# Peptides against a protein of PDB entry 6B4E, part 62

Target 1, 295 residues: chain A of PDB entry 6B4E
Amino acid sequence: TNFDKISKMFWHYKDKIAQIKQDIVLPIKKADVNVRNLLSRHKRKINPKFGQLTNSNQQLFKIQNELTQLINDTKGDSLAYHWILNFIAKAVVHQAETEVRVKPESALPLGKLTLYLLVQFPELQELFMARLVKKCPFVIGFTCEIDTEKGRQNMGWKRNNENKWEDNTSYDERMGGILSLFAIITRLQLPQEFITTTSHPFPIALSWHILARICNTPLNLITNTHFVILGSWWDAAAVQFLQAYGNQASKLLILIGEELTSRMAEKKYVGAARLRILLEAWQNNNMESFPEMSP

## One batch from the design tools (peptide; aimed at target 1 A205 R213 L255)

Design b2_p28_6_s2 (made by RFdiffusion4, then SolubleMPNN; from b2_p28_6, 14 letters changed)
Fold by OpenDDE base, seed 5:
Structure b2_p28_6_s2 (fold): chain B 295 residues (1-295), chain A 28 residues (1-28)
Amino acid sequence: as target 1 above (295 residues)
Amino acid sequence: MVEILKDYLSISDEEIEEILKELEKKYS
């Protein structure tokens, strides 16, 4: 594992966020009133859609179509188009932070929707990844120390209006929610209409890298959050990961589930205990996946 | 395609084995 490359990737996306602000978010405030009005209307229509997702594929397809139309309405203006996509990227991640964190299985419909949009609108990919990395660096296997303010900020910790850090549980849950979404995206197959024309933008190989990078992270940097997000990933993608990589996947799952947890046993991390339970369930041929969506 | 992720969008058997070997060594 080349951690310098991972760091480079992390900072690339940090720069991308700054670039998005300068080139997309700020300029739109000075755009033509008609454009601003269009975007305002579309924002209001788009925002509720993510909360309307259910375990129904029918509902998913409806929302996909509605969002597609709304996004297409902006294509006449490049700035407007990118602004809407950036808005969507932020909204999806926000949904992961708020809904998926408390209901992990909701990652499935959200992930399907997101994957569809990522393929349908390729410009969303960079915007979405930038937002993901900013909010949850674990999606690329990045880890830094959190004993400094800057370190915590880099790892996605939030402060409230009173400049107080969020509690550990809240942070863990948010990271778990975001990682669940990303894990789902990586293990989903492309929609049938895209399989022959497009490659998967965030394929299962990215899950491999997440696990491998975390597993190879210096132990002094490993926290409870690492185990929490590994557990979240496990619930979201372990079955499909094993299907994809077979015995090699098994080896990696054992490394994170058994070896990494054992090395960190002295810390008595709750997340590690859960991961151990997941490992044991797998060993007993009781690995579970999220239920499939209804028609 | 996200250019910065290009090298990570796929992983070969050889790369997998190298990674596993490295990790196994770490935890040996």
Scores: peptide ipSAE 0.652, ipTM 0.941, DockQ to the pose 0.916
OpenDDE base, seeds 1, 2, 3, 4: peptide ipSAE 0.649, 0.649, 0.631, 0.649; ipTM 0.939, 0.940, 0.937, 0.940

Design b2_p28_6_s3 (made by RFdiffusion4, then SolubleMPNN; from b2_p28_6, 11 letters changed)
Fold by OpenDDE base, seed 5:
Structure b2_p28_6_s3 (fold): chain B 295 residues (1-295), chain A 28 residues (1-28)
Amino acid sequence: as target 1 above (295 residues)
Amino acid sequence: MVKILEDLLTISDEEIEKELAELEKKYS
């Protein structure tokens, strides 16, 4: 594992967030009033769509179509178009932090929607990844120490209005929610309409890198959160991961489920205990995946 | 395709085996 490369990628996306603010978010505030009004209306229509997702493919397709139309309405103005996509990127991640956090299986419809949008609107990919890395660096396998304020900020920790850090449980759950979404995206097949024309923008290989990078992370940097997000990933993608990489996948799953947890046993991390349970379930031929969506 | 992610979008069998070997060594 090349940790310098990981750090480079992390800071690339941190810079990207700053760039987005300077080149997209701030300029739109000075845009033509008609453009601002358009975007305001579209924002109000787009935002509730993510909460309207259910375990229904029919509902998913409806929302996909509605969002597609709304986004297409902005294409006449490049700045407006990118602003809407950035808004969507933020909204999707926010949905993961809130809804997926409490209902992990909701990652499936959200992931399907997101994947569709990522393919339909390629410019969303960089915006979305930047937001993901900012909020949950685990999506690229980045880890740093959290003993400093800057370290915590880099790892996506939030402070409230009173400058108090969020509690460990809240952080763990948010990271788990975001990682669940990302894991789902990596293991989903492209929609039928794109299979022959487009490559998967965030394929299963990204899951491999997450697991491998975490597994190779210096043990002194491993926290309960690492195990929580690994568990979240496991629920979301382990079955499909095994299908994709076979014996090699098995080896990596054993490394994280058995070896990494064993090395950290003295910490008695709750997340690690859960990961061991997941490993045992797999060993007993009882690995579960999220249920498929209804028609 | 996002250029910065290109190295993550695919992984060869050779790369997989190399990474696994490294990890197995770490946990040996």
Scores: peptide ipSAE 0.661, ipTM 0.941, DockQ to the pose 0.889
OpenDDE base, seeds 1, 2, 3, 4: peptide ipSAE 0.660, 0.654, 0.661, 0.656; ipTM 0.941, 0.940, 0.941, 0.941; seed 2 fails the geometry check

Design b2_p28_6_s4 (made by RFdiffusion4, then SolubleMPNN; from b2_p28_6, 11 letters changed)
Fold by OpenDDE base, seed 4:
Structure b2_p28_6_s4 (fold): chain B 295 residues (1-295), chain A 28 residues (1-28)
Amino acid sequence: as target 1 above (295 residues)
Amino acid sequence: MVEILKDLLTISQEEIEKELKELEKKYS
């Protein structure tokens, strides 16, 4: 693991967030009133769509088409187009922080929708990844110390209006939700209409890197959150990960599930205990995946 | 496709084996 490369990637996306604010978000505030009105209307129409997802593929396709149309309406103005994509990126991550957080299986329809949009609108990819890395650096296997304010900020910790950090449980759950979404995206197949013409923008290899990088992270930087997000990833993608990498996947899962948890046993992390349970379930041939969506 | 992610989009068997060896050593 090259941690220097990971850091460079992390800071690239931090810079990207700043760039997005400077070049997309702020300029729109001064844009033509017609453009602003268009975007306001579209925002209002788009935002509810993510909450309208169900376990139905039919509903998914409906929403995909609706969003596609709404996004296409903005393509005549590059700034508007990028703004709406950035809004979508933020909305998707927000949905992961809220809905997926409490209902992990909801990551499946959300992930399918997101993957579709990422392929349909390639410019969304950089915007989405930037938002993911900002909110949950674990998606690229980045971690740093959280003993400082800056460290916590870098790792996506939030403060309230009173400048108080969010509680550990809230942070863990948010990270788990985001990671669940990302994990599900990495293990999904491309929609049939794209499979022959487009490469997967966030393939299963990204899951490998997440796990390997976390597993290779200095132990003094490992927290309960690491185990929580590993558990979230496990629920979302472990079955497909094993299918993709076979024995090599097994080795890595054992390393995180057995070895990493053992090394951190003295900490008595709740997340680690959960991961042990998942490992044991796998060892007993009881590994589960999210249920498939209905037609 | 995101340029900076290109290195992460694929992983060779050689890289996998190298990483696993490194990790096994870490936890040996």
Scores: peptide ipSAE 0.669, ipTM 0.944, DockQ to the pose 0.926
OpenDDE base, seeds 1, 2, 3, 5: peptide ipSAE 0.668, 0.667, 0.668, 0.668; ipTM 0.943, 0.944, 0.943, 0.943

Design b2_p28_7 (made by RFdiffusion4)
Pose (drawn by RFdiffusion4):
Structure b2_p28_7 (pose): chain A 295 residues (1-295), chain P 28 residues (1-28)
Amino acid sequence: as target 1 above (295 residues)
Amino acid sequence: SVNYIQEDLENFEEEREEFLEELEEKEE
C-alpha cells in the first residue's frame, strides 16, 4: 500500500467537505423563501425515518418510498436537492454512530436503505463517501498519529461537554458503528430495480482495501480502534468476503485474526481479543452473519 | 476530478496480486 496515495485520497475528501460547506450549505442561507420553507419542513419529516427502520423488508420499502418522494420534491432546484442529499448523508452516518453502535445488526436495514438512495440519487455518492471518510478515515485505510490535536481531528475524534476528548471506548464504538454500515453496503447486492442496469457504487473490492491497508499500516500507528473496526467489519461482511475471494479471503482473514493480533499482543487490546474469538469461531465452522431481514 | 473509487478498482487486481506475493514471501 502506497500510504502517500492514501493520504492524497484522504485530503481529497477533506477538501470535498470544505467544498460542500462553501457551495451547498452556506448558499442555502440565501435561498428564497420557497426553498427555505421546503427544506425546513422536509428536513423535519426526513429526520426520524432512519430510526423507523426495522428488520422488516416491508418497512424498508415504505421508508424508501417516503424518502424518495420527499427528495424528488426538491429536484426543481439543484442547490436544494444537493442540500437535502447532504443532510441525508450526515443523518445516515449519525445513525450509524448512534443506533448501529448500540445495535450492530441495525446496519443491515440502514445499509439497504442507503444503497437504494445511492443509486436512485447518484449525486449522493460523493457526498456520502466524503462524510464517511471525514468521520471514519478507516473506510479508506487512512491512519495518522493522534498525539497532536490536529491528528485527533483528522482521525474523527470528538470532544465531550468540557473540551476533553471523548473516552477511547466512545470513539472506538462510534468508529465500529460507522464502518459497520459501510461494510454492509460493500457486501450487499443492489436492489432489484437497479441490479439489472447499474454498477454497484461501493463494491466488495472496497472491503479488500480496508483489510489490506490496515495489515500494511505501520505497527506503531495501530490502536485498539483498528481491531474494533475489523471486528465490526467481520460481523457485517466476512461471510460474503469469503464468497467473493475464496482462498485469498481466507488468507487475509487469517492474517488479521492470527498475525495482526499476535504482533500487537503486548498491548492487550480488547478488540484484538474479540477478533481472535471471531477467527476461532470460523475455524470451528461457526462463522456468523447478521440474520437476514424478515418479511 | 479524480474518482478514487474507480482508480482503486482499476488498480485492484495488480495490488491484490502484489499483496499476496509479499505475504507468501514473508511466510517463507

Design b2_p28_7_s1 (made by RFdiffusion4, then SolubleMPNN; from b2_p28_7, 16 letters changed)
Fold by OpenDDE base, seed 3:
Structure b2_p28_7_s1 (fold): chain B 295 residues (1-295), chain A 28 residues (1-28)
Amino acid sequence: as target 1 above (295 residues)
Amino acid sequence: MIDWIEELLKEFDELLEEFMKKLEEEEK
């Protein structure tokens, strides 16, 4: 694992966030009043759609169509189009931080919706990835020290209005929620209409990178959060990961579930304990996946 | 400890890369 490369990737996306603010978010504030009004209306219509997702494919398709129409309405103005996509990227990640955090299986419908939008609107891909990396660097296997304020900020820790850091549980759960969404996206098949015309924007290989990079992370940088997000990933994608890479996947699952947890046993991380439970379930031929969506 | 894990995972990465290359060739 080339950590320099990972760091460069991390900072690339951090720079992208700054660029988005300068080139998309700020300019729209000076745009024509009609454009601003249009975007305001669309924002109000789009935002509730993510909360309307259920474990129903029928509902998913309805929302996909509605969002597609709303986004297409902005294509006549490039700035407006990119602004609405950036808004969607932020909204999806926010949904992962809130809903998926408390109900991990909700990552499936959200992931399907997101993947559809990523393929339908390719310009969303860079915007979405930048937002993911900013909020949860674990999605690219990036880790840094958190003994400094800057380190914590880089790893996505939030401060409240009183300038106090969020508690460890809140951070762990948020990271788990975001990673669950990303994991789901990596293991989903493209919608049928796109399979022959486009490549998967975030393929299952990205899950491989997450696991491998975490395993290669210096032990002094490994925290409970690492195990929490590995557990979240496991619930979201382990079954499909094994299907994709077979024996090689199995080896990597053993590395994270057995070897990495064993090496950190003295820390008594709750996340590590959970990951061991998942490993044991797998060893007993009882690996579970999220339930499939209803018609 | 970390050294041997890194080496092992390097092998896995190489294997994956080779695998992906093969898939690309098959798609041609």
Scores: peptide ipSAE 0.041, ipTM 0.645, DockQ to the pose 0.047
OpenDDE base, seeds 1, 2, 4, 5: peptide ipSAE 0.021, 0.021, 0.021, 0.022; ipTM 0.551, 0.547, 0.548, 0.558; seeds 4, 5 fail the geometry check

Design b2_p28_7_s2 (made by RFdiffusion4, then SolubleMPNN; from b2_p28_7, 10 letters changed)
Fold by OpenDDE base, seed 5:
Structure b2_p28_7_s2 (fold): chain B 295 residues (1-295), chain A 28 residues (1-28)
Amino acid sequence: as target 1 above (295 residues)
Amino acid sequence: MENWIQELLENFEEELKKFMEELEKKEA
């Protein structure tokens, strides 16, 4: 039953991606020239903003304000508005694939920015989730076999210009980067201005679902990537997860860190080894989180 | 076939639900 639900969610977002192309991306090409020009200008202004993030809250707030203004400028045209949000969704995920991949702690400023935008512009939520699921199905705990071309595509594997699949390490790192971002979003508190008016769009419960669904995944489908993304999640959110759910969180962390890794020990996955190290560090009261951002 | 972890996770989910309900009662 759980797998059916997850599969339904997965395909829902696949359909959403197709819908976005049909209803947002393609139609804008036929839009008024002024609208197209506006979007082109905005795209050029928005795109570099994500790379301008630092571990500075001041810089974060600046970028938040700039993006807010740019997005608001498009609200007069619903199609333009949705187009720019879709662009942002893609850009954020791309940033996770590239920057967070190599610097996991960069997920924190990116996550804060993203969460802000998700709350400020609710229409971004579905667009963002669709993009996340397309690129990294692990965010909803979806897994399928990767022995087929379709399976690999479903799990977000990329092909290069020569139609060759990406390297396993590259895939693992990309998935880790995306999952780090999502994990951060789930464990962040809403900005102060939204706490009383809005519910968290992607709450910490979604982290619970990720972990639980991975644990419920048939063992024959578990790969090194699963452990890599669990490790990425751990670094990003384990501390806050424990704070949120206490003893129940502990049980689940032990389940993934000890039991799941033990069950897969014969595979000698590097990701599993790392996860065990993280578990041991926690058991020795050495669990760490990403450093807080500077003022 | 049930996943080997399924029983454990079901228990955790039930416990978590109870925990959250209790937490809500304390905050209210």
Scores: peptide ipSAE 0.026, ipTM 0.622, DockQ to the pose 0.051
OpenDDE base, seeds 1, 2, 3, 4: peptide ipSAE 0.021, 0.021, 0.023, 0.020; ipTM 0.536, 0.557, 0.563, 0.557; seeds 1, 2 fail the geometry check

Design b2_p28_7_s3 (made by RFdiffusion4, then SolubleMPNN; from b2_p28_7, 16 letters changed)
Fold by OpenDDE base, seed 1:
Structure b2_p28_7_s3 (fold): chain B 295 residues (1-295), chain A 28 residues (1-28)
Amino acid sequence: as target 1 above (295 residues)
Amino acid sequence: EINWIQQLLDEFEKLLEEFMKKVEEEEK
């Protein structure tokens, strides 16, 4: 079944996270002191770069170049190189969880930077996807029950230091932030320097899978979060999705905006209400996209 | 490129059909 395939993908990336810990994170603790010092310095230089993004392409290009240089400095040691890429993957997702959740339009510069890095450093792709799936399984359309501790963990729920689960609003916002970033990446065109030589690592087809898989999810597993992330996706990628797939895209948007929300109307989900508003705006020829970045 | 797009569209039609069937079963 399609669900078996999705589950297989989910567990593949969960296994990848375990592998990263075993093969990259833990071994670096035993690495040469010079390598550890290099990585510590680079970590300090790299980490603030994601927060320095603005709605300026000029600033984006500056940061791209700076990060490229810093990453290239580690290529002499394979372990160091993979460690710094894993750090970047974590930092990007963290930025989505903290900044994008409160300012969704910030996903655009972050997504452009991330896509550039994913193409420039192909080894980042598996590291980044594994982190995304761990934090937000919705990026591959995976859903499981959250009535158990294991189920909540699988769906990316966090506990605080007192072992208390985060509140529903916090979870919804985090998932929305991460999904916004992923949606942006899927709808962005490759930088001009890569268009003729490289295929898109996370193409718009992955947005298709997200929507379709959520629509095919058993209704008893559909929560407010599903509608929240669909709304986040809509803001991030609906315009470009329609451009890519035309009438078929329209059918899918109607399916999530009208049919899925109607089927779950008895639950009175806030996320579903927002998605309905987005649908109505589209029907009134008022579909909005994030503003383009300045030169 | 055209071939993989058509495949995705076909898969969507199948999923849409499954979704509609699921809705109909819930209404019974």
Scores: peptide ipSAE 0.038, ipTM 0.611, DockQ to the pose 0.122
OpenDDE base, seeds 2, 3, 4, 5: peptide ipSAE 0.032, 0.026, 0.030, 0.026; ipTM 0.604, 0.604, 0.621, 0.600; seed 2 fails the geometry check

Design b2_p28_7_s4 (made by RFdiffusion4, then SolubleMPNN; from b2_p28_7, 13 letters changed)
Fold by OpenDDE base, seed 3:
Structure b2_p28_7_s4 (fold): chain B 295 residues (1-295), chain A 28 residues (1-28)
Amino acid sequence: as target 1 above (295 residues)
Amino acid sequence: EENWIQELLDNFEKELKEFMEKVEEEEK
């Protein structure tokens, strides 16, 4: 693992966020009133769609079509188009922070929708990844010290209106929710209409990078959050990960589930305990995945 | 600080690379 490379990736996306603000968000505020009104209407129509997802593929397809139409309506203006995609990127991540956080299996329909949009609208990919890394650096296996304010900010910690840091449980759950979504995306197959014409924008190899980079993180930087997000990843993608990489996958699962947890046993991390339970379930041939969506 | 599993991870990455190369060759 090249930590310098990971750091460069992290800061690349941080810079991208700044660029998005400068080149997309701020210019729209000065745009023609008609454009602003259009985008406001579209925003209001788009935002509820993510909460309307269920475990139904029929509902998913309906929402996909509706969003596709709404996004296509903006293509005539490049700035408007990029603005709406950036809005969608933010909305999807927000949904992961709120809904997936409390109901991890909801990552599946959200992930399917997101993957569809990422393929249908390639310009969404960079916008989405930048937002993911900003909110949850774990998606690229980035970790830094959190004993400083800047370090906490870099790792996605939030402060409330009173400048108080969020509690550990809230942070862990948010990170878990976001990571669940990303994990799902990496393990999903492309929609049938794209399989032969398009490569997967965030393939299962990115899950490998997450696990390997976390394992390779200095032990003094490993926290409960690392184990929480590993558990979230496990629920979301472990089955498909094993299918993709076979024996190599199993080695890495053992590494995180047994070796890493054992090395950190003295810390008594709750997340580590959960990960061990997942490992044990696997060892007993009872590895579970999220339920498949209904027609 | 040296990571206690750096060597293992390097090996895993190597193994994965070799595995993927093999798969690609078999698909030709």
Scores: peptide ipSAE 0.022, ipTM 0.566, DockQ to the pose 0.051
OpenDDE base, seeds 1, 2, 4, 5: peptide ipSAE 0.022, 0.021, 0.050, 0.021; ipTM 0.571, 0.567, 0.640, 0.567; seeds 2, 4 fail the geometry check

Design b2_p28_8 (made by RFdiffusion4)
Pose (drawn by RFdiffusion4):
Structure b2_p28_8 (pose): chain A 295 residues (1-295), chain P 28 residues (1-28)
Amino acid sequence: as target 1 above (295 residues)
Amino acid sequence: ESVGLDDELAELHEELEEEEDEWLEKLH
């Protein structure tokens, strides 16, 4: 892995976040009354819909239809359309760092909803990817030091209610939850409406890049967070990763489960212990996936 | 210093990086 190229990719998405603020978010303050009213009303209607998802496919379709109508209502104004898509991208990532953090299997319905929106509204793709990378750089394998304040900001750290950094557990759980959503998206087939006509925008090869880049990361930059997100990724996508790459995926899973954990053993990372348990469960023919969605 | 990739994994990884460049062009 050429980490200079990974850094260039990271800063590309950081620049995109700045461009979104300059060209989408700030100009909306100057939009006409009809646009402001529509966006104010629609953002209120959109916000709770992500938490209304359940394990039921019928409920997923209902929410997809409701959101499709609300988004289509904004298409008459390119700026309002891009603003509501940016709002949705932020809301989905926030849902991942809250609900998916507590209930990892909720990444499956949220991932199906997000993937559907990503192909129904393609302009969402760049907005969503930039948001993921800003909030969880592990999705592209970016890692930098966190000894400095800027490094902490680069890696997606947050502060609590007194300018102190959130504890390591809170950060690790957030990163798992976000990366779990992305991991679901990479292993989902497109919905039937699009599977016959469209290329998957974030395919399974992106999961290969996450694993390979963590395994190629300098060991002095590895933290408990790398093991936590790999465990979250495993729960969300290891079965399909093997279906895609076979013996090659097996070699990579062994590398992360046996070698990466062994090299970092002295650190006694909690996430490394769980990744070893996941490796042993697979070796005992008991690899799990999230239960498929109910009717 | 890193865990690293063996030869077969490295080759596959290089091929997928080429496809990622194409993917980035389409994305942006």

Design b2_p28_8_s2 (made by RFdiffusion4, then SolubleMPNN; from b2_p28_8, 11 letters changed)
Fold by OpenDDE base, seed 3:
Structure b2_p28_8_s2 (fold): chain B 295 residues (1-295), chain A 28 residues (1-28)
Amino acid sequence: as target 1 above (295 residues)
Amino acid sequence: EAVGLDEELQKLEEELEKELDELMKKLF
């Protein structure tokens, strides 16, 4: 693992967030009143749709079509189009931080919707990835120290209005929610209409990179959060990961589930204990996946 | 088209295998 490359990638996306603010968000505030009104109306229509997802494919397709139409209405103005996509990127990640956090299986419909939008609107890809990396650097296998304020900020820790850091449980749950969404996206097949015309924007290989990079992370930087997000990834994608990479996948699952947890045993991390349970379930031929969506 | 995807997959598998080998050398 080339950690310098990962760091460069991390900072690239941090820079992209700054660029988005300068080139998209701030300019819209000074845009024509008609454009601002359009975007305000669209924002209000778009935002509830992510919470309207269920385990129903019918509902998913409805929402996909509605969002597609709303986004297409903005294509006549490049700035408006990019603004609405950036809004969607933020909204999807927010949904992961709030809903997927408490109901991991909700990542499946959200992931399907997101993947559809990423393919339908390619300009969303960089906006979404930048938002993911900002909120949850684990999605690219980035880790830094969290004993400094800057380190915590880089790893996506939040402060409240009293300038107090969020508690460890809240952080772990948020990271788990975001990673669950990303893991789902990486393991989903493209919608049938795109399989022959488009490459997967965030393929299953990105899941491999997450696991491998975490395994290569210096042990002094490994925290409970690492195990929590690995567990979240496991629930979301382990079955499909094994299907994709076979024996190599098995080796990597053993590395994270057995070897990494064993090396950190003295820390008695709750996340590590859960990951061991997941490993044992797999070894007993009881690996579970999220339920498939209904028609 | 199909041949290109297969070659990319093969390259990816080789890269992943190399990364795994490096990991194994570090762990063991």
Scores: peptide ipSAE 0.063, ipTM 0.668, DockQ to the pose 0.043
OpenDDE base, seeds 1, 2, 4, 5: peptide ipSAE 0.025, 0.026, 0.063, 0.028; ipTM 0.590, 0.599, 0.665, 0.607; seed 1 fails the geometry check

Design b2_p28_8_s4 (made by RFdiffusion4, then SolubleMPNN; from b2_p28_8, 12 letters changed)
Fold by OpenDDE base, seed 2:
Structure b2_p28_8_s4 (fold): chain B 295 residues (1-295), chain A 28 residues (1-28)
Amino acid sequence: as target 1 above (295 residues)
Amino acid sequence: EAVGLDEELQKLQEELEKQLEELLKKLF
């Protein structure tokens, strides 16, 4: 694993976040009142839609169409368009941090919606990835030390209003939620209307990168969170990952489930114990996936 | 931009696959 390249990628997206703030978020605050009012109305209409997702494809298509219309209404103003896309990127990640965290299977409809939007509006891709990397650098397999304040910030740890770090459980669950969403996106097929015209923006290969990079991470940097997110990834994408890469996928699953957990056994990480259970279930031909959506 | 990212990702995938194979050969 080229850790220097991963680090460069990480900092690229950190810089992108700063750029978004400077070039999109701040300028819109000074924009014409009509533009601000339009965006405020659109924001109010868009925000509830992510919570309206169910395990229904019909409901998904309805929401896709509604969001498409709302986004298209902003295309006449480039700044407004990019602002809405950035808002959506933030809202999707927030939904992963809150809803997917407590209901992992909700990542499927959210992931389908997100993938549709990423293809329909290509400018969303960089905005979304930047937000993901900021909140959960595990999505690109980035890891650094968390014994420093800067390290914790880089790894997406939050501070409360009292400048206290969030508890480990909250952090683990948030990272798991975000990674579940990303894992789902990587393993989803493009909607039929795009398969022949567009390449997948975040293909299953990105899941390979996550797993491989974590396996190559220095053991002294491996935490319970790594195992939690691997477990979240497993639930979200392991079946499809095996379908995509066959024997090579199996080898990688054994590496994370058996070898990595064994090397870290002395730490007695709860996440590692869960990952071992998932491995054993697979070995017993009981690998589960999220239920498919209803028509 | 999208094409460049895809090529870079493909190269990275190939490199990671190679590294994984090497790691597996050492383990197994």
Scores: peptide ipSAE 0.027, ipTM 0.628, DockQ to the pose 0.066
OpenDDE base, seeds 1, 3, 4, 5: peptide ipSAE 0.024, 0.021, 0.020, 0.020; ipTM 0.616, 0.599, 0.598, 0.592; seeds 3, 4 fail the geometry check

